# Peptides against a protein of PDB entry 5T59: the designs that were tried, part 27

Target 1, 112 residues: chain A of PDB entry 5T59
Amino acid sequence: TTPTMQSTSLLTEHLGYPPISLVDDIINAVNEIMYKCTNAMEKYLMQRNIIGKKDFSDEIKIGTAKLESLLENSVDKNFDKLELYVLRNILSIPSDLLEENRFRLLHHEKLV
Target 2, 90 residues: chain B of PDB entry 5T59
Amino acid sequence: EHIRFQRLVQVCNKALEESIRKLQSWEKIHECFPNYGQTREGIENLTVCQQQVIKLWSNLSRVEFDAIFHERSIEEKLNQLDDLINKARS

## One batch from the design tools (peptide; made by RFdiffusion4, then SolubleMPNN)

Design b1_p11_4_s4 (from b1_p11_4, 5 letters changed)
Fold by OpenDDE base, seed 3:
Structure b1_p11_4_s4 (fold): chain B 112 residues (1-112), chain C 90 residues (1-90), chain A 11 residues (1-11)
Amino acid sequence: as target 1 above (112 residues)
Amino acid sequence: as target 2 above (90 residues)
Amino acid sequence: DEIDQFFKELE
């Protein structure tokens, strides 16, 4: 089931904000967290870049970049699924309640 | 009765868990540091790093998502939505 | 496991 304009309007009225705004907050947050994590990893390893007589700085930078890319791809994939699920199944109004009479009832309940 | 907020929490956890899954693989981490990981100290450092990143991921996500949920009053709103839907069906 | 199934189906 795909969200309709009517559902969006009703939910916006109920929530006080468009449903997509919640998803945006979540996605923005996880992206920020993601880069904080990868940055922390790089910083940690760069503080431990010399083992014996060898400097592994270049390998660390390349390696952490690879892991960042891996995480980025996974985040994008899974939070796209999250967005779809939230908008379809959580922030949604059942189709039977979008009919004329039920729509009025739901709207009336909100106004009362 | 009230199911939507529970599902929101669940799907957030699911997305977070699946996103970090590959970083939980030692093999995937090690392959990114082939020479560094051939040293004893390197292995030790990578092991600690892996654990710290996973913990940081979990802790930050918990704090930030809870803040979002609070600021958006989403639990209350979703409970109300459940109630409205149930009432309309009764 | 409804959510788990949802994620699997989208793969």
Scores: peptide ipSAE 0.687, ipTM 0.952, DockQ to the pose 0.911
Fold by OpenDDE base, seed 5:
Structure b1_p11_4_s4 (fold): chain B 112 residues (1-112), chain C 90 residues (1-90), chain A 11 residues (1-11)
Amino acid sequence: as target 1 above (112 residues)
Amino acid sequence: as target 2 above (90 residues)
Amino acid sequence: DEIDQFFKELE
């Protein structure tokens, strides 16, 4: 099930930030890492672009771009799954705590 | 008793491992460089490159994710959440 | 593993 507005509010109060902010940080980080990796690969191979009398620069650029696309697709797929898991199972409040008489528990503990 | 932070670490590792899986395939790498990879030197360069990228992926993700977890105090917050839930159920 | 199963089910 998707997080409710109530659970989001309670978790935001507890965490000091909205739960989605953590996921955003993780996804932004992996995207940055991904492009650093592909850039490093291209740079490494472009420094070694000539073998014998043949220049493989064009093939290297095209090949690295293909690998980048492959990695992008995989990152997108798997971190979408991560987002769903985190928001449903980690940053979540069980239904027994989402009752009127228990809403005050988290709030009360925060203030005391 | 405290399980949420452990699961967070596990799911991050799972996503990272699955994301890099195709780059761990030599066949996938070689397919992208069909002529370059037919030379001895090309094969050697691609082999080193593949290994370095995988290591870079692993190292950078570890450092950056740990930094995020620290800045967000997520281990402490998730442990507290576990405690609150357990207390409410007792 | 719970997480492995979760990822598998979403494929």
Scores: peptide ipSAE 0.688, ipTM 0.952, DockQ to the pose 0.908
Fold by OpenDDE base, seed 1:
Structure b1_p11_4_s4 (fold): chain B 112 residues (1-112), chain C 90 residues (1-90), chain A 11 residues (1-11)
Amino acid sequence: as target 1 above (112 residues)
Amino acid sequence: as target 2 above (90 residues)
Amino acid sequence: DEIDQFFKELE
C-alpha cells in the first residue's frame, strides 16, 4: 500500500532525506544513461552512414529514433515499478511499528 | 538479518535488465534498419553497435548507481533500519 | 523470485 505520512516522516529523519529523493536520483541517472546510449548509437552509425554509393543517413536517424522511443518507454515502465517496489518494500516501516507505542520505541532507539 | 539493501540492488538490476531487453534482440535492432541491415557492412556495424550500447548501459549504470548509493549512505541506513525494526520486534 | 513476481504482476 501507499506509504503513510508518518512512515515518510520517520524515514526522512532516519535517512536524512525523504525516501523519494533516492528514487529520484536513480531515475534521473538512468534517464541520463539512456540518452547517452542512444546518442552513442546514433553517432556510431552516422560515422558509418555511407555503404558503397548509398547514403543511409535518413534510415539511421529514423531507426535510432525508433529505438530511443522503445528504450524510453521501457525505462519509464520498469523504473515506475522500481519506484513502487522501493517505496513499499524497502523504504518502509511495518504497520505494527507505526502504532504510537512502537513509533516511540523506534524514535527512542534512534536518539539513544 | 540485513535484507533491504540486497533487495535494493536486486530491484535496480531487474529494472535495468528489463529496460534493455528489447535492445538485446537482434531482430528488433535489424527491423529498425531494414535496408542498412541488408548490407554486409551494415550488419557488421549494427552488431558492434548493439554490443557496445549494451556494455555502455551496463557499465554506466553500475558506476552511477554505486555513486548514488554511496552519496546517500543507503547501505548503512538500510542496515540500520533492519536492525531497528528487528530490535523493536524482539 | 519475489522481485520477478512483483514485476510480472504489474504487467
Scores: peptide ipSAE 0.688, ipTM 0.952, DockQ to the pose 0.910
Fold by OpenDDE base, seed 4:
Structure b1_p11_4_s4 (fold): chain B 112 residues (1-112), chain C 90 residues (1-90), chain A 11 residues (1-11)
Amino acid sequence: as target 1 above (112 residues)
Amino acid sequence: as target 2 above (90 residues)
Amino acid sequence: DEIDQFFKELE
């Protein structure tokens, strides 16, 4: 089920923040982690760029960039799925509880 | 009874695991370094690098996600949500 | 696992 405006409002009141804010935090965090990982990889290999008499700096830069792109694509794909799942199935209110009487109950419980 | 928070943890783990899956493939890593990986030292370096990245990914994600969950009080809030829903249905 | 299934369905 797709989240409704009512659901979002109720959850925002309950959480103290919009549901999407949690997802944004998660996505921002993983993006930061991703680039830390790829940066660490590049630095590690660049410190070991010379083997014998050959300098592999250019290959390392290109290779790490390729891996970064692969990771970016995977992160984007999987965390888009995560966002959808969280908003639909975790941070959600069942439709049967969005009726007037049930809605009032949830609001009342929050205030009392 | 309380199910939403455990699902949140599970889906986060799933997304993290699937995201790093390609970096766990030695073949894919080697393909990015075709000449470097033809040397003994290169293979050794790539092997260590792969292991370190995966560990870094796992450790950082655990720390950062736990911090987010704490700052957002999400376990408590989701438990309360479960309780509210169950109460409303009773 | 429902989460696994969810991810597969979106592939």
Scores: peptide ipSAE 0.689, ipTM 0.952, DockQ to the pose 0.912

Design b1_p11_5_s1 (from b1_p11_5, 5 letters changed)
Fold by OpenDDE base, seed 1:
Structure b1_p11_5_s1 (fold): chain B 112 residues (1-112), chain C 90 residues (1-90), chain A 11 residues (1-11)
Amino acid sequence: as target 1 above (112 residues)
Amino acid sequence: as target 2 above (90 residues)
Amino acid sequence: SEELEKIFEEI
């Protein structure tokens, strides 16, 4: 079940921001962290690219790129699930609270 | 009583854990560096790299996510939401 | 994570 416009409005009022904004922050953060990790990994290995008389720079670049791709795919998949879960199950309002009387209660509590 | 924030933390941790799972596999790491990993020094470097990147992932995510949660006051807001829901159902 | 963190700081 997707969030309704009504629930989004109520939650936005309650939170002070749209629920999706929280998810966006989380996703943006993990993406940044992801690339920082992969970049650091590449640099670490590139500083150690020569073993004996062999230069493994090309292999390191290819290998780290593969790992980055794997991580990207996993992040995308898992945080898409996170987004759905958060918006549907955490930042959600039960149907009984969406009724007129309960709607007033929510507003009343905010105003009091 | 207050459950939503705990669930948020749990799902974040789960997503982070599942996302890094591939990098926790030595076999998968080694497969990306087939020749480099055939050398003693290469194995040592990859081992250290794997260990440290996982730690970096964990540390950075903890710091950044906590900052987000604080900036968004999400624990307080979710607790309030729980309270409102419970009150409405009483 | 000390070395990677150091590298990260250099980024």
Scores: peptide ipSAE 0.116, ipTM 0.930, DockQ to the pose 0.639
Fold by OpenDDE base, seed 3:
Structure b1_p11_5_s1 (fold): chain B 112 residues (1-112), chain C 90 residues (1-90), chain A 11 residues (1-11)
Amino acid sequence: as target 1 above (112 residues)
Amino acid sequence: as target 2 above (90 residues)
Amino acid sequence: SEELEKIFEEI
């Protein structure tokens, strides 16, 4: 179920920010972390690129790029699911509370 | 009962865990470095690299996500939401 | 501190 405009407004009032802002923070953070990890991995291996008389720099660059792609695809998939779950099941208002009487109750509680 | 924040933490942990799962596979790591991984020293380097990147992933995500949750006061807000819902249903 | 972490800190 997709969140309604009404639920979004109520949650924004409650949170002090739109629900999507939290998800955006999470997704932005994990993307940053992902690239930091892959960059660090490449740098670590590039510092150890020569074994014996052979230079493995090209193989390391290609290999780390493959791992980055693998991780990127997994992050995209799993955090897309996370976004849907959070917005639909965590940052959500049950339908029974969106009725007029209960809607007013939520506003009343905030003002008290 | 407060349930929403717990679920948030759980789904975040699950997403992080599932995202890093393939990097936890030695076979997948090794196949990306077919010649490098045929050397003793290469295997040693890849082993250490794999272990440390997984730790880095875990540590960075913990710190950053906790910071987000704190800045957004999300635990308090979700607990309040649970309370409001429970009160409305009573 | 682990080496990868050190590399990260240098970024």
Scores: peptide ipSAE 0.115, ipTM 0.930, DockQ to the pose 0.610
Fold by OpenDDE base, seed 2:
Structure b1_p11_5_s1 (fold): chain B 112 residues (1-112), chain C 90 residues (1-90), chain A 11 residues (1-11)
Amino acid sequence: as target 1 above (112 residues)
Amino acid sequence: as target 2 above (90 residues)
Amino acid sequence: SEELEKIFEEI
């Protein structure tokens, strides 16, 4: 189920930031890591681009780009799943606690 | 009793693991370098590169994710959330 | 001390 506005507000109050912000941090981080990895890979191979008398620079550039694309697709897929899971199952408030009486309890704990 | 943070860690690890899965395939790596990988030296370079990039992926992700979790105080916050929920159900 | 890590550090 999709998080409600109410749950988002409550969690934002509890966390001190919107739940999505955590996910954003995670996704931004993995994207940065991804490109650092692929960049390092390319540089490593480009430093070894000549074997014998043949220059493989073009093949290396194309090949690393392909690997980057593969990694991008995989990261997108898996971290989209992560986002959904985190927002729905981790950073979530059970529906039974979103009722008025339970809602008051959560606010009470926050204010005390 | 406290379950949310461990689940967060688990799902992060799973996502990271699955994301790097294809790079762990030698066949996939070699396919991207069809001529380079036909040379002895090329194979050696690709082998080392593959191993090291996987290690780099793991190390960087560990450091960065731990930093995020710390900065967001997410373990504490999730534990508190668990406690609040459990208390409300009592 | 891996070379890729060194390359990364140089970035």
Scores: peptide ipSAE 0.124, ipTM 0.930, DockQ to the pose 0.605
Fold by OpenDDE base, seed 4:
Structure b1_p11_5_s1 (fold): chain B 112 residues (1-112), chain C 90 residues (1-90), chain A 11 residues (1-11)
Amino acid sequence: as target 1 above (112 residues)
Amino acid sequence: as target 2 above (90 residues)
Amino acid sequence: SEELEKIFEEI
C-alpha cells in the first residue's frame, strides 16, 4: 500500500521526524560510502600504476570510473527499492487502523 | 511481537549486499582493466583491491547505519509502533 | 582492508 498524508502525520508525531528523513539519512550515508570506496580504490591502484616499464594511470582512471558508474547504478536501484519497502511496510500504519478511534489511541499514547 | 526493526535491518543488509554484488565479480573488475589485468602484478593488485574495498564497504556501512539507527532511536520507535498496533487490535 | 582503510582515513 501507498503511504497517506494521515499516516505520515501520525508517524511523524510518533518518530519525532518524518519517515522519509530516516530513508534520506540511509541513502545519503550509502552514497557517501560509495564514493569513499571508489576513491580509495582509485588511489590504491594509482599508487601501483606502473608495472614494469608501462604506466597504466589512464587505464586505472577510466576503469575506476567505470566501476563507480556500475556501483552507482546498483546503489540507486537497490536503495530505491529499500525506500519503497521501508515507507510501505516498516514505517507504515495498517489500513484497518487508519480510523478515528485508533488514531486517537496512537495520539493518546504519545501524549501520556 | 516486535518485527519492524528486524525487517529494517534485513532490508538494509539486503540492499547493501545487492549493491556490492557487481564488485564481487572478478570478471566485472577485470573487464574494467583489460591491459592492467593482463599482467601478474596487475592481477595481484586488483585482487587485493577488490577484497579490501568489499571489506571497507561492509565496515563503513555497519558503522554509519548503526549510528543513524541510534540517532533516530529507530529500534525503540519501531518496537513502540508494533506494540501500539498490537494493542489497537486487541 | 587495512591499506584501503588507511587511504580512506586520509581522505
Scores: peptide ipSAE 0.111, ipTM 0.930, DockQ to the pose 0.656

Design b1_p11_5_s2 (from b1_p11_5, 5 letters changed)
Fold by OpenDDE base, seed 3:
Structure b1_p11_5_s2 (fold): chain B 112 residues (1-112), chain C 90 residues (1-90), chain A 11 residues (1-11)
Amino acid sequence: as target 1 above (112 residues)
Amino acid sequence: as target 2 above (90 residues)
Amino acid sequence: SEELEKIFEEL
């Protein structure tokens, strides 16, 4: 179930920010972390690119790029699911509370 | 009672764990470096690299996500939401 | 501190 405009407004009032802002923070963070990890991995291996008399720099660059792609695809998939779950099941208001009487009650409780 | 924040933490952890799962596979790591991984020294380097990148992933995500949760006061807000919902249903 | 972490800190 997709969140309604009404629930979004109520949650924004409660949180002090739109629910999507939290998800955006999380997704932006994991993306940054992902590239930091892959960059560090490449640098570590590039510092160890020569074994014996052979230079493995090209193989390392290609290999780390493959791992980055693998991680990127997994992050995209799993955090897309996370976004849907959070917005639908965590940052949500049950339908029974969106009725007029209960809606007013929520506003009243906030103002008291 | 208070369930929403717990679920948030759980789903975040699950997403992080599932995202890093393939990097935890030695076979997948090794296949990306077919010649490098045929050397003793290469295997050693890849082993250390794999272990440390997984730790880095875990540490960075913990620090950053905790910071987000704190800045957004999300635990408090979600607990309040649970309380409001429970009160409305009573 | 681990070496990979050190590399990260230098970024």
Scores: peptide ipSAE 0.102, ipTM 0.930, DockQ to the pose 0.605
Fold by OpenDDE base, seed 4:
Structure b1_p11_5_s2 (fold): chain B 112 residues (1-112), chain C 90 residues (1-90), chain A 11 residues (1-11)
Amino acid sequence: as target 1 above (112 residues)
Amino acid sequence: as target 2 above (90 residues)
Amino acid sequence: SEELEKIFEEL
C-alpha cells in the first residue's frame, strides 16, 4: 500500500522526524560510500599504472569510470526498491488502525 | 513480536549485497580493463583491487548504517511501533 | 582491504 498523509504525520510524531528522512540518510550514506570505493579503486590502480614499459593510465581511468557507472546504476535501482519497501512495509501503519479510535491511541501513547 | 527493525536490517543488507554484485563478477571487472587485464601484473592488481573494494564496501556500509540507526533511534522506535500496533489490535 | 582502506582514509 501507499503511505498516506495521515500515516506520515503519525509516524513523524512517533519518530521525531519524517519517515523519508531515514531513507534519505541511508541513500546519502550509500552514495558517499559508493564514490569513496570507486575513487579508492582508481587511485589503487593508478599507483600501478605502469606494467613493463606500457602506461595504462588512460585505460584505468576509463575502466574505473565504467565500473562507477555500473555501480551507480545498481545502487540507484536497489535503493529505490529499498525506499519503497521501507516506507510501505516498515515505516507504515496498517490501514485498519488509521481510524479515529486507534489513531487516538497512537497519539495518546506518545503524549503520555 | 518485534519484526520491523529486523526487516529494516534485512532490506538494507539485501540492497547492499545486490548493489555490489556486479563488482563481484570477475568478468565485469576484466571487461573494463581489456588490455591491462591481459598482463600478469594487471590481473594480480585487479584481483587485489576487487577483493579490497568489496571489503571496503562492506565495512563502510556497516559502520555508516549502524551510525544512522543509532542517531535515529530506529530500533527503539520500530519496536515501540510494533508494540503499539499489537496493543491496538488486542 | 588494508591498502584501499588507507587510500580511503587519506581522502
Scores: peptide ipSAE 0.098, ipTM 0.930, DockQ to the pose 0.657
Fold by OpenDDE base, seed 1:
Structure b1_p11_5_s2 (fold): chain B 112 residues (1-112), chain C 90 residues (1-90), chain A 11 residues (1-11)
Amino acid sequence: as target 1 above (112 residues)
Amino acid sequence: as target 2 above (90 residues)
Amino acid sequence: SEELEKIFEEL
């Protein structure tokens, strides 16, 4: 079930920000972390690119790129699921609270 | 009573765990470096790298996510939401 | 994560 406009409005009022903003922060953070991790990995290995008389720089670059791609795909998939779950199940308002009387209750509680 | 924030933490941890799962596989790591990983030193380097990147992933995510949760006051807000819902249903 | 963290700090 997709969040309704009404629920979004109520949650925005309650949170002080749109629910999606939280998800955006989380996703932006994990993306940043992801690239920091892959970059660090590449740099670590590139500092150790020569074994004996062989230079493995090209292989390291290709390999780390592959790992980055794998991680990217996994992050995208799993955090898309997270987004859906958070917006539908955590940052959600039950239908009974969306009724007029319950709606007023929510506002009343905020104002009191 | 208060369940939403716990669920948020759980789903975040789950997403992070599933995202890093492939990097936890030595076989998958080694496959990306077929010749490098045929050397003793290469294996050692990859082993250390794998271990440390997983730790880095965990540490960075913990710090950053906690910061987000704090900045957004999400625990408090979700607890309040739980309370409102429970009150409305009473 | 010691060495990787160090590298990260250098970024």
Scores: peptide ipSAE 0.107, ipTM 0.931, DockQ to the pose 0.631
Fold by OpenDDE base, seed 2:
Structure b1_p11_5_s2 (fold): chain B 112 residues (1-112), chain C 90 residues (1-90), chain A 11 residues (1-11)
Amino acid sequence: as target 1 above (112 residues)
Amino acid sequence: as target 2 above (90 residues)
Amino acid sequence: SEELEKIFEEL
């Protein structure tokens, strides 16, 4: 189920930031890491681009780009799943606690 | 009792693991370098590169994710959330 | 320290 506005507000108050912000941090981080990895890979191979008398620079550039694309697709897929899971199952408030009486309890704990 | 943070860690690890899986395939790596990988030296370079990039992926992700979790105080916050929920159900 | 890591550190 999709998080409600109410749950988002409560969690934002509890966390000190919107739940999505955590996910954004994670996704931004993995994207940065991804490109650092692929860049490092390219640089490593480009330093070894000549074997014998043949220059493989073009093949290396194309090949690393392909690997980058593969990694991008996989990261997108898996971290989209992560986002959904985190927002729905981790950073979530059970529906029974969103009722008025339980809602008051959560606010009470926050204010005390 | 406290379950949310461990689940967060688990799902992060799973996502990271699955994301790098294709790079763990030698066949996938070799396919991207069909001529380069036909040379002895090329194979050696690709082998080392593959191993090191996987290691780099793991190390960087560990450091960065731990930093995020710390900065967001997410373990504490999730534990508190668990406690609040459990208390409300008592 | 692996070479790829060194390359990364140089970035």
Scores: peptide ipSAE 0.111, ipTM 0.930, DockQ to the pose 0.600

Design b1_p11_5_s3 (from b1_p11_5, 6 letters changed)
Fold by OpenDDE base, seed 5:
Structure b1_p11_5_s3 (fold): chain B 112 residues (1-112), chain C 90 residues (1-90), chain A 11 residues (1-11)
Amino acid sequence: as target 1 above (112 residues)
Amino acid sequence: as target 2 above (90 residues)
Amino acid sequence: SEEIEEIFNEI
């Protein structure tokens, strides 16, 4: 099942922010981390690019780029799954609570 | 009783684990550096690089995700959500 | 954990 407008509104009220914002934070963070990792890898190897008077700089750049692409694809795939799971199963309101009487309960708790 | 935050942590860990899996493969690393990896020094450098990147991935993700969870007060909010649901069904 | 793994496999 997909999130409804009603559930999104209720959760936004409860959280103080839209549910998707949490997912966005997570995805943005992992993307930043990903590029920090690949950048570190490239820099580390580029500092060690000469072996036996042979310069491997070009190979290192190409190889690191390939690894970055590999990681990007994996991150995209797995965090797309994460997004779906979080929005459907964690940041969700059961359908029975979206009924009129259950809806009142949520509002009542908000107003204390 | 409180299950949602636990699930959030679990799914985050799972996504992180699966994302780094290919970099944990020495074979895949070596394939990207076919000539460099044929030298002794190259192998040593790649080995260290691989290990350090994996550690960096783990450490940064832990710190950043914990910060997000704290800033969003998500544990508290999810616990409250669980409580509301349980109360409504009792 | 098992539930999450199952979901990941389903998606």
Scores: peptide ipSAE 0.079, ipTM 0.932, DockQ to the pose 0.021
Fold by OpenDDE base, seed 1:
Structure b1_p11_5_s3 (fold): chain B 112 residues (1-112), chain C 90 residues (1-90), chain A 11 residues (1-11)
Amino acid sequence: as target 1 above (112 residues)
Amino acid sequence: as target 2 above (90 residues)
Amino acid sequence: SEEIEEIFNEI
């Protein structure tokens, strides 16, 4: 189920930030890590581009680009799933707590 | 009792593992370097590169995600959320 | 990850 406006508000109050902010941090981090990894791989291989009398620079560039693309696609897919899971199942408030009496309880517990 | 933070860690690990899975395939790596990988030195270089990139992926993700979790105080907040839910249901 | 990490640090 999609998070409701009410749940988002309550969670924002509880967390001190919107739930999506956590997900954004995670996704931004993995993207940065991803490109660091692929860049390192390319540089490593480019330092070893000559074998015998052959220069494999072009092949290395193409190959690393392909791997980067594969990784990008996988990251996008899996972390989209992560986002959905986190927002729906982790950073979520059960419907019974969204009732008036339970809502008061949340506020009461926070304020006390 | 406290389950949400554990689930967060688990789903993060799962996403990371699935994301790097294709790079763990030697066949996939080799296919990207068909001629380079036909040389002894090329195979050696690719092997080392593959291993080190996977380790780098793991290490960087651990450090960065832990930092995020700390900065967001997410373990504490999720534990508190669990407690609130449990209280409401009691 | 040793040499790759070194390369990473150069970035």
Scores: peptide ipSAE 0.102, ipTM 0.930, DockQ to the pose 0.674
Fold by OpenDDE base, seed 3:
Structure b1_p11_5_s3 (fold): chain B 112 residues (1-112), chain C 90 residues (1-90), chain A 11 residues (1-11)
Amino acid sequence: as target 1 above (112 residues)
Amino acid sequence: as target 2 above (90 residues)
Amino acid sequence: SEEIEEIFNEI
């Protein structure tokens, strides 16, 4: 299930930031890492583009682009799953505690 | 008792592992460089490249994710959340 | 070879 506004508010108060901010940090980080990896790979191979008398520069550029695409697709898929899991199962408040009396208890405990 | 942070680490590791899985396949790497990979020297270069990029992926993700977790104090916050929930249920 | 890592560090 999707998080409620009430849950988000409580967690924001507890964390000091909205739950989604953590996920955003994670996703931004992995995207940066992804492109650093693919860029490094391309540069490494481009420094070794000539074997014998043949220049493989074009093939290297195309090949690394294909690998980048594969990695992008996989990152998107897996970290979309991660986002859902984190927001629903980790940064979440059980439904039984979102009742009025229990809600007050959690709020009170934070203030004490 | 404290389970949320452990789960966070686990799901992050899983997502990272699954994301890099395609690059761990030599066959997939080789397919991207069909002629380059037909040379001895090309194979050697691709082998080194594959190994090093996987290491980069692992090292960078570890450093960056740990930094995020620290900056967000997420272990402490999740432990506190677990405690609050457990207390409310007692 | 750790050259690819060195390349990364230059970024």
Scores: peptide ipSAE 0.105, ipTM 0.929, DockQ to the pose 0.765
Fold by OpenDDE base, seed 4:
Structure b1_p11_5_s3 (fold): chain B 112 residues (1-112), chain C 90 residues (1-90), chain A 11 residues (1-11)
Amino acid sequence: as target 1 above (112 residues)
Amino acid sequence: as target 2 above (90 residues)
Amino acid sequence: SEEIEEIFNEI
């Protein structure tokens, strides 16, 4: 089920913001969290970069970058799915209710 | 009766869980540090790092997502939406 | 140890 313009308009009126705004907040948050996590990993390991007489700084930087890329790909994939699910199944109005009479009900209930 | 907010929480948790899954793999972690992970201390450091980053991921996401849900009043709005839909069908 | 969490406990 694909969201319609009418559905978006009605939901925007109900929510006080477009449905996509909620998804944007979620995605922005997880992206921020993601980079905080990878940055923390790098810092933690860089504080422990020397073992014996060997300096592993370069390997740590490369390794954490690889993990970051791995996490980025996973986040993108899973939160793209989340976006579709939320917009289609949660922040949605059933098609059988996308009629003028039903629209009036939603509008009336909000204004009363 | 009220189902949409529960579904929102569930899908968020699922997305978070699946996103961190690969970091939960020791093999994936070790592959990124092939020489560092050949040392005893390196293994210990990676183990602690893996554990702590997963915890950080969980804690930060909980706090931030709850804040978003609160700021957007999404539980109330979704409950109202459920009620409106149910009323329209009656 | 919770060092990683402590690094970004500002949130």
Scores: peptide ipSAE 0.105, ipTM 0.929, DockQ to the pose 0.536

